# Peptides against a protein of PDB entry 5JXT: the designs that were tried, part 294

Target 1, 319 residues: chain A of PDB entry 5JXT
Amino acid sequence: SLLPKKEINVYIGMSEMQVKWYQKILEKDIDAVNGAGGKRESKTRLLNIVMQLRKCCNHPYLFEGAEPGPPYTTDEHLIYNAGKMVVLDKLLKRIQKQGSRVLIFSQMSRLLDILEDYCVFRGYKYCRIDGSTAHEDRIAAIDEYNKPGSDKFIFLLTTRAGGLGINLTTADIVILYDSDWNPQADLQAMDRAHRIGQTKQVVVYRFVTDNAIEEKVLERAAQKLRLDQLVIQQGRAQVAAKAAANKDELLSMIQHGAEKVFQTKGAFGTMAEKGSQLDDDDIDAILQAGETRTKELNARYEKLGIDDLQKFTSESAYE

## One batch from the design tools (peptide; made by RFdiffusion4, then SolubleMPNN)

Design b2_p30_8_s4 (from b2_p30_8, 11 letters changed)
Fold by OpenDDE base, seed 4:
Structure b2_p30_8_s4 (fold): chain B 319 residues (1-319), chain A 30 residues (1-30)
Amino acid sequence: as target 1 above (319 residues)
Amino acid sequence: SLLDKIIEELNKKPPEELEVYKEKSPLFLR
């Protein structure tokens, strides 16, 4: 029988470079961050800020002029300049040692380009599929990954390209490098490995930048998922799926952790203490803390009714 | 929602191709 998937949110501190770029993003739009734009601030501007902050959480090299160079060379700087890459690099070594195979999903094809450079640099055998991949090349990549005795360790996918109903049950680990605003897109990504024909325990690691915009993205996705489940269960077709984030919700999301980011002179959390020199005990501590926070997050939303989930999106704009 | 659609488009297109970024989005994202 198919075992239930284990899902763990992995909360990761920003590198020093990410903190510096996160500060620069907030400083550039400080009038919007402080709410000084008021009713005149466009929803578009706030969405742009949110997107820049999410890029910073993924990798600072997603910004022009962030990568050290010229010459532009792939080196250890590709890893230590992004908290998620530091954790990924250690986690992949563990996953490989246990004889597992891994799907890595991102919303950003340009993050997959960075992950390809990383795979080449570390000597990991990989496949890639994104939105631009031709149909024939997708089939070839899937077949190459799924073949008996495949040397392909990693499959790199955009979350949406992974939504194509493909079977990747030859992988047992799923890494969501970032989260979709639609929790159903992430579930569909997990379901590439968590299907009939899976013989192993599927484990899903969701990377979340701590003290940043991604915590609020995750909370919003969890709220939406719970609302969708309750609407289906109660047959209340009339509970309008809560509207798109309003301006105040977007502003609250941008403001989340901003003060602490401005006060920070270096990296966050374990990235400040250890940087790129995380050991196996540091990874175990991160995973254990993540498992605890994941249980707390789920327990918060499981107790909420439809009406409470409808209020919480108004109160989380004031906390 | 409209936001979900906008975010969907923001995740699909390079920043340069997003008309939403044609407003002087000041960090040139490659």
Scores: peptide ipSAE 0.009, ipTM 0.385, DockQ to the pose 0.026; fails the geometry check
Fold by OpenDDE base, seed 5:
Structure b2_p30_8_s4 (fold): chain B 319 residues (1-319), chain A 30 residues (1-30)
Amino acid sequence: as target 1 above (319 residues)
Amino acid sequence: SLLDKIIEELNKKPPEELEVYKEKSPLFLR
């Protein structure tokens, strides 16, 4: 029988470089961040800010001139300049040691490029599929990954390209490096490993940058997922929660953690304390804290009715 | 809404592939 999947949100502090870039993004559009644009502020401008902040949460090298060089060389800087890479690097060692195989999903093809360089640098054998991958090459990559005795440890996928009904039950670990705005896309990604034919306990690690916009992306996705579940259960006509964040919701998401980011000199949390020198105890602490916060997040939304889930409760970051 | 379309497009294509967001940050990945 298929075992229930275990899902853990892994809350990760920003590196010093991420904090600096996050500050620069907010400073560039500080008038919009402060709500000074009021009714004149375009949703497009706020969405641009949201996207740049999400890029920063993934990796600072997604920005022009962020990568150290010339010479441009893949080295430890690829890891320590992004909190998610620091945690990923430790988790992958553990995952490999336990004889597991891993799917890594992202929304960003350019992040998969960074992850390819990382895989080469660490000597991890991998497959890749994204939106640009030809149909025949997708089949070949899936077959190469799934073949008996495959030496491919990692499969790198964009969440949407990986969503296309493919079977990857030869993996038992799923890492969501970032989250889709639509929680169903992430579920479809998990279901590549968590499907008929899986013989292991599937574990899903969802990376979330702590004290940043990604917490609000996660909260919104969890809220939407719970609303979709309740609508199905109650047979109520789709009061389609407008999938679109309004301007005030976007502004609140951008403002979340911004004050603390501006006040911070250096990295956040365990990234400030240990940087890239995380040990196994630090990883266990991060995973345990993540499991606790995941239960708390789920419990918060499980208590809410449809009418409450339609209200975006922005606790303002300034209250 | 425009935002639904943008989210839908962001979800279909990486944000870097959206014309509105084509600030070509060259990742000098070799």
Scores: peptide ipSAE 0.007, ipTM 0.368, DockQ to the pose 0.044
Fold by OpenDDE base, seed 2:
Structure b2_p30_8_s4 (fold): chain B 319 residues (1-319), chain A 30 residues (1-30)
Amino acid sequence: as target 1 above (319 residues)
Amino acid sequence: SLLDKIIEELNKKPPEELEVYKEKSPLFLR
């Protein structure tokens, strides 16, 4: 029988470089972040800010002029300049030692490019599929990954490209490097490993930048997922889950954690304490804290009715 | 307000030139 998947949100602090870039993004559009000008910012402008903040949470090298150089070399700076990469680097070593194989999903093909450079730098054998990958090349990559005795450790996928019904049950670990606005896209990604033919316990690690916009993206996704479940259970077909955030929701998401980001001179959380020098005990502590916060998040939404879940219950970034 | 606190913290920082964040493609080191 297929074991239930274990899902853990992994809350990760920003690196010093990420904090600096996150501050700069907020500073550039401060009038929009503040909502102060009486002219409600365009929804497009707020969406652009959200996308830049999400890029920053993934990796600062997604921005022009962020990478240190010349010379431009793939080195340890690719890891220590992004909190998610620091945790990923330690977690992948554990996953490999236990004889597991891993799917890594992102919304951003350009982040997969950084992850390819990382895989080459660490000597990890990998496959890649994104939205631009030809159909034949997708088949070849899947077959190469799934073959008996495959030496491919990592499969890099964009979340939506990985959603296309493929079977990757030869992996037992799933890392969601970022989250989709649609929680069903992430579920479909997890279900590439968590499917008939899986023989291992599937574990899903969802990376979430702490004290940043990604926490609100996660909350909104969890709320939507619970709403979708309740609508199905109650047979109420007409409750279209609000697919897109409104302006006030986007503004609240942008403002979340902004004060602490501006007050911070260095890295956040475990990144401030240990930087790239995380040991095995630090990773266990991060995973345990993440498991606790995941249970708390789920318990919060399990208590809410449909009417409460239709309201954007993001605590005001001012509460 | 959060706004006032953000403005106060921003005013403590020297205005570094807000370089226009253009999307660079990651350098594929093949």
Scores: peptide ipSAE 0.060, ipTM 0.547, DockQ to the pose 0.123; fails the geometry check
Fold by OpenDDE base, seed 3:
Structure b2_p30_8_s4 (fold): chain B 319 residues (1-319), chain A 30 residues (1-30)
Amino acid sequence: as target 1 above (319 residues)
Amino acid sequence: SLLDKIIEELNKKPPEELEVYKEKSPLFLR
């Protein structure tokens, strides 16, 4: 029988470089971040800020002029300048030692480019599929990954491209490097490994930048998922899927953790304490803390009814 | 307001750090 998947949110502090870039994003649009634009702030402007903050949470090198150079070289800076890369680098070593194989999903094809450079730098053999991958090349990549005795350790996928009905049950670990606004897209991604033909315990690691916008993206996704489940269970097909975030919700999401980001000199959390020197015990502590916070998050939404979930607005970062 | 707090924190930064933030402020998004 297929074992239930284990899902763990992995809460990761920003690197010093991420903090600096996160500050710059907020500073550039500080009038919008403070709601000083009032009714004049376009939803589009707030969505753009959200997208930049999400890029920063993924990797600073998603911004022009962020990468150190010239010369532009792939080196340890690719890892230590992003908290998620520091954790990923340690976690992949553990996964490989366990004889596991891993799917890595992101919303951002340009993050997959960084992950390709990382794979080459570490000597990890990989496959890649994104939205631009031709149908034939997609089939070839899947077949190369799934073949008996494949030397491909990592499969890099955009979440939506990986969602397209493919079977990747030859992997038992799933890393969601970032989250989709639609929790169903992430479920469809992880269900590429968690399917009939899987022989191992599937473990899903969801990376979440702590004290940043990604926590609010995750909370909103969890709320939506619970609402969708209750609607299905109660047969209330008329409960419209919670509409796209309004301006006030987007503003609250942008403001979340912003004060602490502005006060911070250097990195956050485990990245401040250990930086690139994370050991196996530090990874275990991060995973254990993540498992606890995951249970707490789920328990928060499991107690809510449909009416409560509909009324639940993300608390203002000022409360 | 958050703005007032941010401005207050920015005003605690050395002028040289503020200048570096101003000059590097155009986050050219790739």
Scores: peptide ipSAE 0.028, ipTM 0.518, DockQ to the pose 0.046; fails the geometry check

